# Peptides against a protein of PDB entry 4GXB, part 104

Target 1, 277 residues: chain A of PDB entry 4GXB
Amino acid sequence: VPTEEVSLEVLLSNGQKVLVNVLTSDQTEDVLEAVAAKLDLPDDLIGYFSLFLVREKEDGAFSFVRKLQEFELPYVSVTSLRSQEYKIVLRKSYWDSAYDDDVMENRVGLNLLYAQTVSDIERGWILVTKEQHRQLKSLQEKVSKKEFLRLAQTLRHYGYLRFDACVADFPEKDCPVVVSAGNSELSLQLRLPGQQLREGSFRVTRMRCWRVTSSVPLPSGSTSSPGRGRGEVRLELAFEYLMSKDRLQWVTITSPQAIMMSICLQSMVDELMVKKS

## One batch from the design tools (peptide; made by RFdiffusion4, then SolubleMPNN)

Design b2_p19_1_s1 (from b2_p19_1, 6 letters changed)
Fold by OpenDDE base, seed 2:
Structure b2_p19_1_s1 (fold): chain B 277 residues (1-277), chain A 19 residues (1-19)
Amino acid sequence: as target 1 above (277 residues)
Amino acid sequence: SFDDLYIGRTFENPVFNPE
């Protein structure tokens, strides 16, 4: 692609549009810096955020496809998909809420975290009780962003990334689950027939390894759902998990977001490594 | 392709703690 100046739209978690002028040849960091400059985010806080490729659903929700890597060209990455459903989103890229303290010291950083958190609550990514919801609404009405975040930090799945409903082979084969990544774990929410909602927690520190695989489903004869013309590539995330002492078991999640899940795992691992160093 | 960076690769976890 020839180097040209272009206008690139980057969305915040709340759907706010940030337009930046960049070169088509600008790499992810260059675009991120441009976004930061547009938002007046200090340079020392840029590292707390990343650009993500997402697919906007009909309801306006974002399905995360991947984190844009350093070598990528965001303009090319998004435009090459030739669909308006794909967007670039700015989101915080750390997991430990302790880093919120650094970001919240700056007005722009605070606003970004606030907007993201509000959105995550509205989307049901952060789990809240009725009472907690009331408290959050009260704080939101008062526009007390710091207090809002402090309360939110105590909530279940704060800082988690929620994935689209998918399927896992745990605890049973072909079990419908909702996967969320955060706090150095994968959380699998499942509802088995006739049972209450259950949550399985898979801590990253108990994962020996993981992999993403792709397969082409064999044409099962009957229900050709007409619409998805491309050979339905099935992506799977498999991780080997220490279920108990000296007992490793593979857990497999079938999801179009398997790559994103893997990226999250790597990101959580990287953060843990930094903390140990 | 970007996908090739992730698909088919096994990532060993350096923070795996069997303790």
Scores: peptide ipSAE 0.617, ipTM 0.953, DockQ to the pose 0.919
Fold by OpenDDE base, seed 3:
Structure b2_p19_1_s1 (fold): chain B 277 residues (1-277), chain A 19 residues (1-19)
Amino acid sequence: as target 1 above (277 residues)
Amino acid sequence: SFDDLYIGRTFENPVFNPE
C-alpha cells in the first residue's frame, strides 16, 4: 500500500469518535500514540490501552474481531475488509482492576474508564441488580466518575469482555452458551431446558493448553456456530482443562470469535506472568 | 498471514498449575 496521509476514525467504547491524521504505513503503536495525543492521554498511560478491530452490529454493539497486533497497519487492517461495519475501538487492555488506580489518577484516563464502564453496563456485559443499577444511575447523573467506578469494580463481570452467543460441547454437545473473558477465566453462561441459569468458570491456571482450529462443514450439514451459514468456515477454540485431580478434559467452543478468545487467553496469561515476575 | 499466527497452533500455558 502506498504511503499516504489519511484521516482515521477510532471509536471509544461508547461510540465517541476520535479522528486522527496518520500515515497508511503507520503501525498499531503509531496510531495508538496519535489517538492518545488527540485525547491528551499521558504517554505513561498508553500501555494500559489497545486498539481492537470490531464489527459494529445493527444495534450499535461491538463484536470484537481481534486486538490489533504490533505489526499490523490499522488503516489497512480496517479498510481491507471493505465494509463500513468494521471499526477500530480503543479499550483498556488489562484485566486486573487494581491497574484502574493508575489510570484513574489522570483526568483523561478516568474519563476513558468511565465511558467504557458505562457502556459495558448498558450493553449488559457487567451484570447488575436492580438496586445496583439505581445506584449507578444516581452516580452517573451526579457525574461522580470515581465513585461510579469504585462501585462498578465490585460488580459481577466487571472488566470482562463479552462475546456473541455461540456453542460449546460442555456440559453437553452443541450447548448454546455466552462466553465472557475476564479475571483470568472464561465464563460460560448457559441455560439448559428446565434448568436454572448456569455458569461454568474455567480458570486460566487450570488450562494446560489451547488451540484454534478451522474446518469446513459438509454442505448438507448445519453449522453449530451462530452467524455462520452452511459451508462457511467454522472456527473452534479448544482448551484442555483440569476438571479434577489428574483429570484433563478438552472443552471446545465453536465461535467466529475463536481467535479473539485465544487472544484474550494469551493476554490474561501474559498479565499473570508479569505479576509473577 | 494473520491466521497462521493462531489457527492450527497449540499454545502451551506457562501459568498452568496442576496442583
Scores: peptide ipSAE 0.619, ipTM 0.952, DockQ to the pose 0.904
Fold by OpenDDE base, seed 1:
Structure b2_p19_1_s1 (fold): chain B 277 residues (1-277), chain A 19 residues (1-19)
Amino acid sequence: as target 1 above (277 residues)
Amino acid sequence: SFDDLYIGRTFENPVFNPE
């Protein structure tokens, strides 16, 4: 791709558009810095955020495809897909809510976290009771962003990234599940017929390893799930999990977002390593 | 491709704690 100046649209979690002028040859960090500058986010807070490639669904929700890597050219990464449904989104890229304290000290950082959190609640990524929702709304009306975040930090799945509905082989074969990544775990939520909502929590520290595989299923009478951008290709995330003492078991999630799940796992692992050092 | 960086690769977890 020839180097030229272009206008690139980057979305916040709430859909707010940030236009930046960048070069087509600018790498991820260059674009991130441009976005930060446009938002007046200080340099020392840039590292708390990342750019993500997402697919905007019909309802306006974001399906995360991947975190843009350092070697990528965001303009090329998004435009090469030749579909307007693909967007670049700015989002916080850490998991431990303790890091919120650093970000919240800055007005812009606070606003970003607030907007993201509001969006995550509205999208159902953060789970709230009726009473909690009332309290959150009250704080929104008061424009008390810090207090809002403090309350939000106590909520179930705060800081989690929620994936599109998919299939897992746990607890049974071909179980429909909703996977969320956060707090150093993968949460698998499912509702079996006649049963209450169940959640399987898979802590990263109990995963020995994981991998993503690609396969082409045999022709079957079942229609391919909507949202498969790559035809008949099936992506799976498999991780070997310590179910009990000295008992390892493979758990497999079939999802077009298997790569993104893997990226999340690696990101959570990296953060844990930093804390351990 | 980007996908090739992840597909088929096994990631060993350095923070795996069997205890």
Scores: peptide ipSAE 0.619, ipTM 0.953, DockQ to the pose 0.909; fails the geometry check
Fold by OpenDDE base, seed 4:
Structure b2_p19_1_s1 (fold): chain B 277 residues (1-277), chain A 19 residues (1-19)
Amino acid sequence: as target 1 above (277 residues)
Amino acid sequence: SFDDLYIGRTFENPVFNPE
């Protein structure tokens, strides 16, 4: 792609549009810096955020495709898909809520976290009780962003990324699940017929390894994965999990977001490594 | 492609802790 100046739209979690003038040849970090500059986000806070490629669903929700990597050209990455449903989104890229303290000290950082958190709650990524919802709404009406975030930090699945409904082979084959990544785990929520909602927690520290695979289902094979038609390429995330002492078991999630899940795992691992050092 | 960077590769977890 020839190097040209273009106007690139980057969305915040709440759908707010940030227009930046960049070069088509600008890499992810260059674009991120441009967005930061546009928002007046300090340089020392840029590292707490990343650009993500997402697919905007009809309801306005974002289905995360991947975190844009350093080598990528955001303009090319998004335009090459030749669909307006694909967007670039700015989102925080750390998992430990302790890092919120650093970000919240800055007005712009605070606003970004606030907008993201509001969106996550509205989309049901963060789970709230009725009472908590009332409290959050009150704080939102008062535009008390710091207090809002402090309350939100205590909520279930705060900081998690929720994926589209998919299928796993755990606890049984072809089990519909909703996967969320956060707090150094994959949370698998499932509801079996006639049963209550169940959540399986798979801590990253108990994953020996993981991989993404692709396959083309056979006509007789399972094609029950949401968003996948018959004969379409199936992506799967498989991780080997320590179920009990000296008992490793593979768990496989079939999802078009398998790559994104893998990216999340790696990201969580990276963060844990930093803490361990 | 980007996908090829992830597909088929097994990632060993350095923070795996078999407690």
Scores: peptide ipSAE 0.619, ipTM 0.952, DockQ to the pose 0.912

Design b2_p19_1_s2 (from b2_p19_1 with F2W Y12E A15V N19E)
Fold by OpenDDE base, seed 2:
Structure b2_p19_1_s2 (fold): chain B 277 residues (1-277), chain A 19 residues (1-19)
Amino acid sequence: as target 1 above (277 residues)
Amino acid sequence: SWEDLYIGKTFENPVFDPE
């Protein structure tokens, strides 16, 4: 792609559009810096955020596809898909809520976290009780961003990334599940026939390894689900999990977001390594 | 391609704790 100056749209979690002028040859960090500059985010806070490729669903929700790599050219990465459904989103890219303290010290950082958190609650990524919801709404009405975040930090699945409904082979084959990643775990919510909603927690520290595989399904004559991106490709995330002492078992999740799940796992592992050192 | 970074690669977990 020839090097040209272009206008690139980057979305915040709440759908706010940030337009930046960049070169088509600008790498991910360059674009991120441009976005930061546009938002007046200090340089020392840039590292707490990343650019993600997402697919905007019909309801306006974001299905995260992947994190943009350092070597990628965001303009090319998004435009090459030739679909208006694909967007670039700015989101915080750390897991430990302790890092919120660093980000919240800055007005812009605070606003970004607030907007993201509000959006995550509205989309049901963060789980709230009726009473908690009332409290949050009250704080939102008062525009008490710091207090809002402090309360939100205590909520179930705060900081988690929620994926689209998919299928897992645990606890049974072909179980419909909703996967969320956060707090060094994968949370699988499932409802088996005749049963109540259940949640399985898979801690990263109990995962020996994981992998993503790709396969082409056999032509079944069935219309490809409209929600699947380009091509009839089936992605699976498999991880080997320590179920009990000296008992490892493979768990496989079938999802178009398997790559993103893997990225989350790696990111959580990396953060844990930093803490361990 | 970026896909090669993820697809088919097995990630060994350095923070795996077998207890």
Scores: peptide ipSAE 0.682, ipTM 0.964, DockQ to the pose 0.877
Fold by OpenDDE base, seed 1:
Structure b2_p19_1_s2 (fold): chain B 277 residues (1-277), chain A 19 residues (1-19)
Amino acid sequence: as target 1 above (277 residues)
Amino acid sequence: SWEDLYIGKTFENPVFDPE
């Protein structure tokens, strides 16, 4: 791709648009720095955020596809897909809420976390009770961003990334589930016929290994499900989980977001390693 | 390809705790 100056749109979690002038040859970090500069985010906080490729759904929600790699050219990565549904999103890229303290010390960082958290609550990624919602709204009306975040940090699935509804072979074959990643776990929420909502928690420390595979499904009379991206390729995330002492079992999630799930696992593992060192 | 970084690779978990 020839090097030229272009205007690139980067979205915040709440859909706010940040326009940056970059080169088509600018790599992910270059674009990230440009976004940070546009927002007046200090350099020492850039590392707490990443650029993600997402597919914007009809309702405006984001389906995270993957984190952009360091070697990638964000402009090329998004435009090569030739679909307006794909966007680049800036989001925090750490899991431990303790790191919020570092980010919140800066006005811009605080605003970014606040906007993201508000969005995550509105989208149902963070689970709230009626009373909690009332409290959050009160704080939002008062524009008490720090207090809002402190309360939000105590909420269920704070800091989690919620995926689109998909299918898993747990607890039974072809079980519809909603997967969320956060707090060093994959949370699988499911509702079986005639049963209440159940949650299966898969802690990363109990995963021996994981992998993403791709396959072409056999010709079936079923219509292609929306959101599978390019072609009829099926992506699966499989992880070997320690169910009990000395008992390993493979769990497989079939999802077009399998790559993103893998990225989340890798990221959570990396963060745990940093804490351990 | 970025896909090659993820697809078909098995990631061994260094923080796996077998208890």
Scores: peptide ipSAE 0.682, ipTM 0.964, DockQ to the pose 0.877
Fold by OpenDDE base, seed 4:
Structure b2_p19_1_s2 (fold): chain B 277 residues (1-277), chain A 19 residues (1-19)
Amino acid sequence: as target 1 above (277 residues)
Amino acid sequence: SWEDLYIGKTFENPVFDPE
């Protein structure tokens, strides 16, 4: 692609648009730096955020497709899809809430975390009780961002990334589930007919390995994944999990977001490695 | 392609704890 100056739109979690002038040849980090500069985010905080490719749903929610790689050209990556539904989103890219302390010390960082957290709550990614919701709304009305975040940090699934409804082979074949990644785990929520909501927690430290596979369903195939038509490419995330002592079992999730799930696993593992060292 | 980074690869988990 010829090097040209272009205007690129990057969205915050709340849908706020950040327009940056970049080169078509600018790599992910270059674009990220441009966004940071536009927002007046300090250089030392840039590393706490990443650019993601997302699909904007009809209701305005974001379905995360993947994290943009360092070698990618964000302008090319998004425009090559030839669909306006695809967007580039800025989001924090760490899992341990302890890192919030560093980010919150800066006004811009605080605003970014606040906007993201508000969005995550509104979209149901962070789970809240009625009383907690009341408290959060009060703080939001007062624009008490620090207090809002401190309360939010205590909430269930704070810092998690929620995926679109998909299918898993656990606990039974073709089970509809909602997967969330965070706190060094994959959380699988499911409701079987006539049963209460169940949650399965798969801790990363109990995953021996994982992989993503791509396949084309057979014409006679009856299995369908949400968001995919028959005959379309099917993505699956499979991980081998230590169910009990000396008992490994494969769990397979069928989802268009299988790649993103894998990225989350890798990212969580990387963060754990840093803590272990 | 970027897809090759994820698809078809098995990632061995370095923080796997078999207990």
Scores: peptide ipSAE 0.686, ipTM 0.964, DockQ to the pose 0.893
Fold by OpenDDE base, seed 5:
Structure b2_p19_1_s2 (fold): chain B 277 residues (1-277), chain A 19 residues (1-19)
Amino acid sequence: as target 1 above (277 residues)
Amino acid sequence: SWEDLYIGKTFENPVFDPE
């Protein structure tokens, strides 16, 4: 692709559009810096955020596809998909809420975290009770961003990334689940027939290894989920989990977001390694 | 391709704690 100046749209979690002028040859960091400059985010806070490729659903929700790599050219990465559904999103890229303290010290950082958190609550990524929701709404009306975040930090699944409904082979084969990644775990929410909603927590520290695999569905077995185009590659995330002492078991999640799940796992592992050092 | 970074690769977890 010839090097040209282009206008690139980057979205915040709340859907706010940030337009930046970049070169088609600009790498992920270059684009991130451009976005930061546009937002007046200090250089020392840039590292707390990343650019993600997402698919925007009809309802405006974002399905995270993957994190853009350092070597990628965001303009090329998004435009090569030839679909307007794909967007680039700026989001915080750390898991430990302790890092919020650093980001919140800056007005722009505070605003970014606030916008993201509001969005996550609205989308149901952060789980809230009715009373908590009332409290949050009150704080939002008062535009008390710091207090809002402090309360949000105590909520269930704060800082988690929620995936689209998918299928797992745990606890039973072909079990519909909603997976969320955060707090050094994969949370699997499931409802078995005739049972209440259950959550299975898979802590990263109990995962020996994981892998993503791809397969081409055979024509005969295609449960045509209405939204899956003909010939879509089936992705699976499999991880070997320590169920009990000296008992490892493979758990497999079938999801188009298997790659993103793997990225989350790696990211959580990396952060844990930093903390242990 | 970026896909090769993730697909088919087994990631060994360095923070795995067998207890």
Scores: peptide ipSAE 0.682, ipTM 0.964, DockQ to the pose 0.880

Design b2_p19_1_s3 (from b2_p19_1 with F2I E3D Y12V A15V)
Fold by OpenDDE base, seed 3:
Structure b2_p19_1_s3 (fold): chain B 277 residues (1-277), chain A 19 residues (1-19)
Amino acid sequence: as target 1 above (277 residues)
Amino acid sequence: SIDDLYIGKTFVNPVFDPN
């Protein structure tokens, strides 16, 4: 692709559009800096955010595909897919809510966190009771962003990234599940017939290793993963988990977002390593 | 491809705690 100046659209979590003028040859960090400048986000806060490639669903929700790598060219990465449903999204890229204190000290940072949190609640990524919802709405009406965030930080799955419905082989084969990543874990939520909602928590510190694999189902093969057509490439995330003392077991998640799940795992691991250093 | 960075590779967890 020849180097030229282009207009690139970057979305916030709430769908707000940020237009930046960049070069087609600009790498991820260059584009991120351009977005930060457009938003008037201080340089020292840029590192708390990342650019993600997402697929926008018909209802406006985002299905996260992957985090853009440092060496990638965001303009090329998104346009090469030749589909308008793919977007670049700015989102916070840390997991520990303690880092919110650094970000929300700045007006722009506060606004970004607020907008993201509102969106996550509206999309059901953050779980709220009726009473909590009432309190949040009251704070939203008052535009009390700091108080809103403080309350939100106490909510279930605050800071989690929610994936599209998929399938896992735990607790039994071919279980429909909703996976969320956050708080150094993968949360698998499922509802079996006649049973209550169940959640399996898989802490990252109990994962020995993980891998992503791809396969092509046979034409006669059954079990299409949600979100993918029959005969399409199937992606799976498998991780070896310490179920109990000295008992390792492989858990496999079949999802088109297996790569993104792996990225989340690595990101959570990296953050934990920083805390230990 | 970017996918090749992830597919088929096993990531060993450095913060794995066997205890």
Scores: peptide ipSAE 0.671, ipTM 0.965, DockQ to the pose 0.929
Fold by OpenDDE base, seed 1:
Structure b2_p19_1_s3 (fold): chain B 277 residues (1-277), chain A 19 residues (1-19)
Amino acid sequence: as target 1 above (277 residues)
Amino acid sequence: SIDDLYIGKTFVNPVFDPN
């Protein structure tokens, strides 16, 4: 692709559009810096955020596809898909809420975290009770962003990334689940008919390894799953989990977002390694 | 493709705790 100046749209978590002028040859970090400059985010806070490729659903929700790699050209990465449903999103890229303290010290950082958190609550990524929701709304009305975040940090699945509904082989084969990644774990939520909501927690420290695999299902005649624009490729994330003492078991999640799940796992592992050092 | 960076690769977890 010839090097040209282009206008690139980057979305915040709440859908706010940030337009930046970049070169088609600009790499991920270059684009990120341009976005930061546009937002007046200081350089020392850039590292707390990343650019993600997402697919915007009809309802406006974001399905995370992957984190953009350092060597990628964001403009090319998004435009090559030739679909307007694909967007680039800016989001915080750390898991430990302790890092919020660093980001919140800056006005722009605070605003970004606030907007993201509000969006995550509205989308149901962060789980809230009715009373908690009332408290959050009160703080939002008062525009008390710091207090809002402090309360939000105590909520269930704060800082988690929620994936689209998918299928796992745990606890039963072909079990419909909602997977969320955060706090050094994968949370699998399931509701079986007539049963209460159940959650399985898979801590990263109990995962020996994981892998993503792809397969092409045999043409079974009937089930046209409407929404998979990409071909008949089935992606799976499999991880070997320490279920009990000296007992390892493979757990497999079938999801188009298997790659993103793997990225989350690696990211959480990396952060844990930094803390151990 | 970028997908090829992830597909088929087994990631061994360095922070795995068997205890």
Scores: peptide ipSAE 0.673, ipTM 0.966, DockQ to the pose 0.926
Fold by OpenDDE base, seed 2:
Order: sequence, then structure tokens, then C-alpha cells
Structure b2_p19_1_s3 (fold): chain B 277 residues (1-277), chain A 19 residues (1-19)
Amino acid sequence: as target 1 above (277 residues)
Amino acid sequence: SIDDLYIGKTFVNPVFDPN
């Protein structure tokens, strides 16, 4: 692709548009820096955020596709898909809420975290009780961003990335689940027929390994999700989990976002590695 | 493709705790 100056739109979690002028040859970090500059985010805070490729749903929600790699050209990566549904989103890229303290020290960082958190709550990524929601709303009305975040940090699934509804083979085959990644775990929420909502927590430290696989469903397979055309590639994330002492079991999640899930796992692992050094 | 970086690769977890 010839090097040209282009306008690139990057979205915040709340859908706010940030327009930056970049070169088509600019790599992910270059674009990230441009976005940071546009937002007046200090250079020392850039590392707390990443650019993600997402697909915007009809309801405006984002389905995360993957984190943009360092060597990628964001403009090319998004435009090559030839669909307006695909967007680039800026989001925090760490998991430990302790790092919020660093980001919150800066006005722009605080605003970004606040906007993201508000959005996550609105989208149901962060789970709140009625009373908690009332408290959050009150703080939002007061525009008390720091207090809002402090309260939010205590909430269930704060900092988690929620995926689209998918299927897992745990606890039973073909179980519909909602997967969320955060706090060094994969949370699988499921509701079996006639049962209450259940959550399975899979801690990363108990995962020996994981892999993403792809398969092409056979045309005769009735399990075509209504929205997937016949012949679409099925992605699966499989991880080997320590269920009990000396007992490893494979768990498989079937999801178009299997790659993103893998990226999350790697990211969580990387963060844990940093903490151990 | 970028997807090929992830598909088919097994990631061994360095922070796995078998204990």
C-alpha cells in the first residue's frame, strides 16, 4: 500500500470518535501515539492502552475481534475488511485494577477510565445490583469520576471483557455460555434449562495450556447458528484446566471470538509474569 | 493472516501452578 496521509477514526468504549491523521504505513504504536496526542494523554500512560479491532453490532455494542499487533497497520487492518461494521477501539489493556491508580492520576487517563467503565456498566459487562446501580448513577450525576471508579473497582467483573454469547462443552456439551475475561480468569456464565444462572470460574494459573483451532462445519450439520452462513469457519478455544489435584481436563469454548479470548489469556499471563519478576 | 498467529498454536502457560 502506498504511503499516504489518511484520516482514521478511532472509537472510545463509549463510542466517542477520535479522528487522527496518520499515514497508511503507520504501525499500531504510531496510531496509538496519534490518538494519545489527540486526547492529550501523556506519553507515559500510552502503554496502559491498546487498539482493538472490533465489530460494531446493530445495538452499538462492540464485539472484540482482536488486539492489533505491533507490526500491524491499523488503517490497512480495518479498511481491508471492507465493512463499516469494523472499527478500531481504544481501551485499557491491563487487568489489575491497581494500575488504575497510575492512570487516574492524569485527567485524561481518568476520563478514559471513567468513560470505559460507564460503558461497561451500561452494556452489562460489569455486574451491578440495583442498589449499586443507584449509587453509581448518583456519582455519575455528580460527575465524581474518581469516586465512581473507586466504587466500580469493587464491583463484580470490573475490568472484565465480555464476549458474545457462545457455546462451551462444560459443564455439559453444547452449553450456551457467556464468557468474560478478567482478574486472571475466564468466567463462564450459563443457565441450564430449569436452573438458575451459574458461573464457572477458570483461573489462568490453573490452565496448563490453551489453543485456538478452526474447523469447517459439514453442510449437513444442523448446528449452524442462525446467523452464520453455511460453511463458515468455526473457531474454538480449548484450554487444559486443573480441575482438582493432579486432574487435568480440557475445556472447549466454541466462539468466533476464540482468538480474542486467546489474546486475553496471553495478556493476563503476561501481566502475571510481570508481577512475579 | 494475523489469525494464523493464533490458530493451531498451543500456548504453554508459564504461570501454571500445578499445586
Scores: peptide ipSAE 0.672, ipTM 0.966, DockQ to the pose 0.944
Fold by OpenDDE base, seed 4:
Structure b2_p19_1_s3 (fold): chain B 277 residues (1-277), chain A 19 residues (1-19)
Amino acid sequence: as target 1 above (277 residues)
Amino acid sequence: SIDDLYIGKTFVNPVFDPN
């Protein structure tokens, strides 16, 4: 692709559009720096954020596809898909809420975290009680961003990334689940017939390994996964989990977002390695 | 493709704790 100056749209979590002038040859970090400059985010805070490729749903929700790699050209990556539903989103890229303290010290950083958190609550990524929701709304009306975030940090699934509804083979075959990644775990929420909502927690430190696989369903009578036409590629994330002492078991999640799940696992592992170091 | 970076590869977890 010839090097040309182009206008690139980057979205915040709340759907706010940030327009930046970049070169088609600019890599992910270059674009990220341009976005930071446009927002007046300090250089020392850029590393707390990343650019993600997402698919915007009809209701405006974002389905995360993948994190843009360092060597990628964001303009090319998004435009090559030839669909307006694909967007580039800026989001925080760390998991430990302790890092919020660094980001919140800056006005722009605070605003970014606030906007993301509000969006995550509105989309149901962060789980809140009725009373907590009332408290959050009150703080939002007062525009008390710091207090809002401090309360949000105590909430269930704060800092998690929620995926689209999918299927897992745990605890039963073909079990509908909602997967969320955060706090060094994969959380699987499921509702079995006649049962209450259950959550399975899979801690990253108990995963020996994981793998993403792709398969083409055979035309024969296997029920196509809901929403995918016949012949579409099926992605699966499989991880080997330490269920009990010396007992490893494979868990498989069937999801179009299997790659993004793998990226989250790697990212959480990387952060844990930094802490051990 | 970018997908090839992830598909078919097994990632061994360096922070795995068998204890």
Scores: peptide ipSAE 0.672, ipTM 0.966, DockQ to the pose 0.930

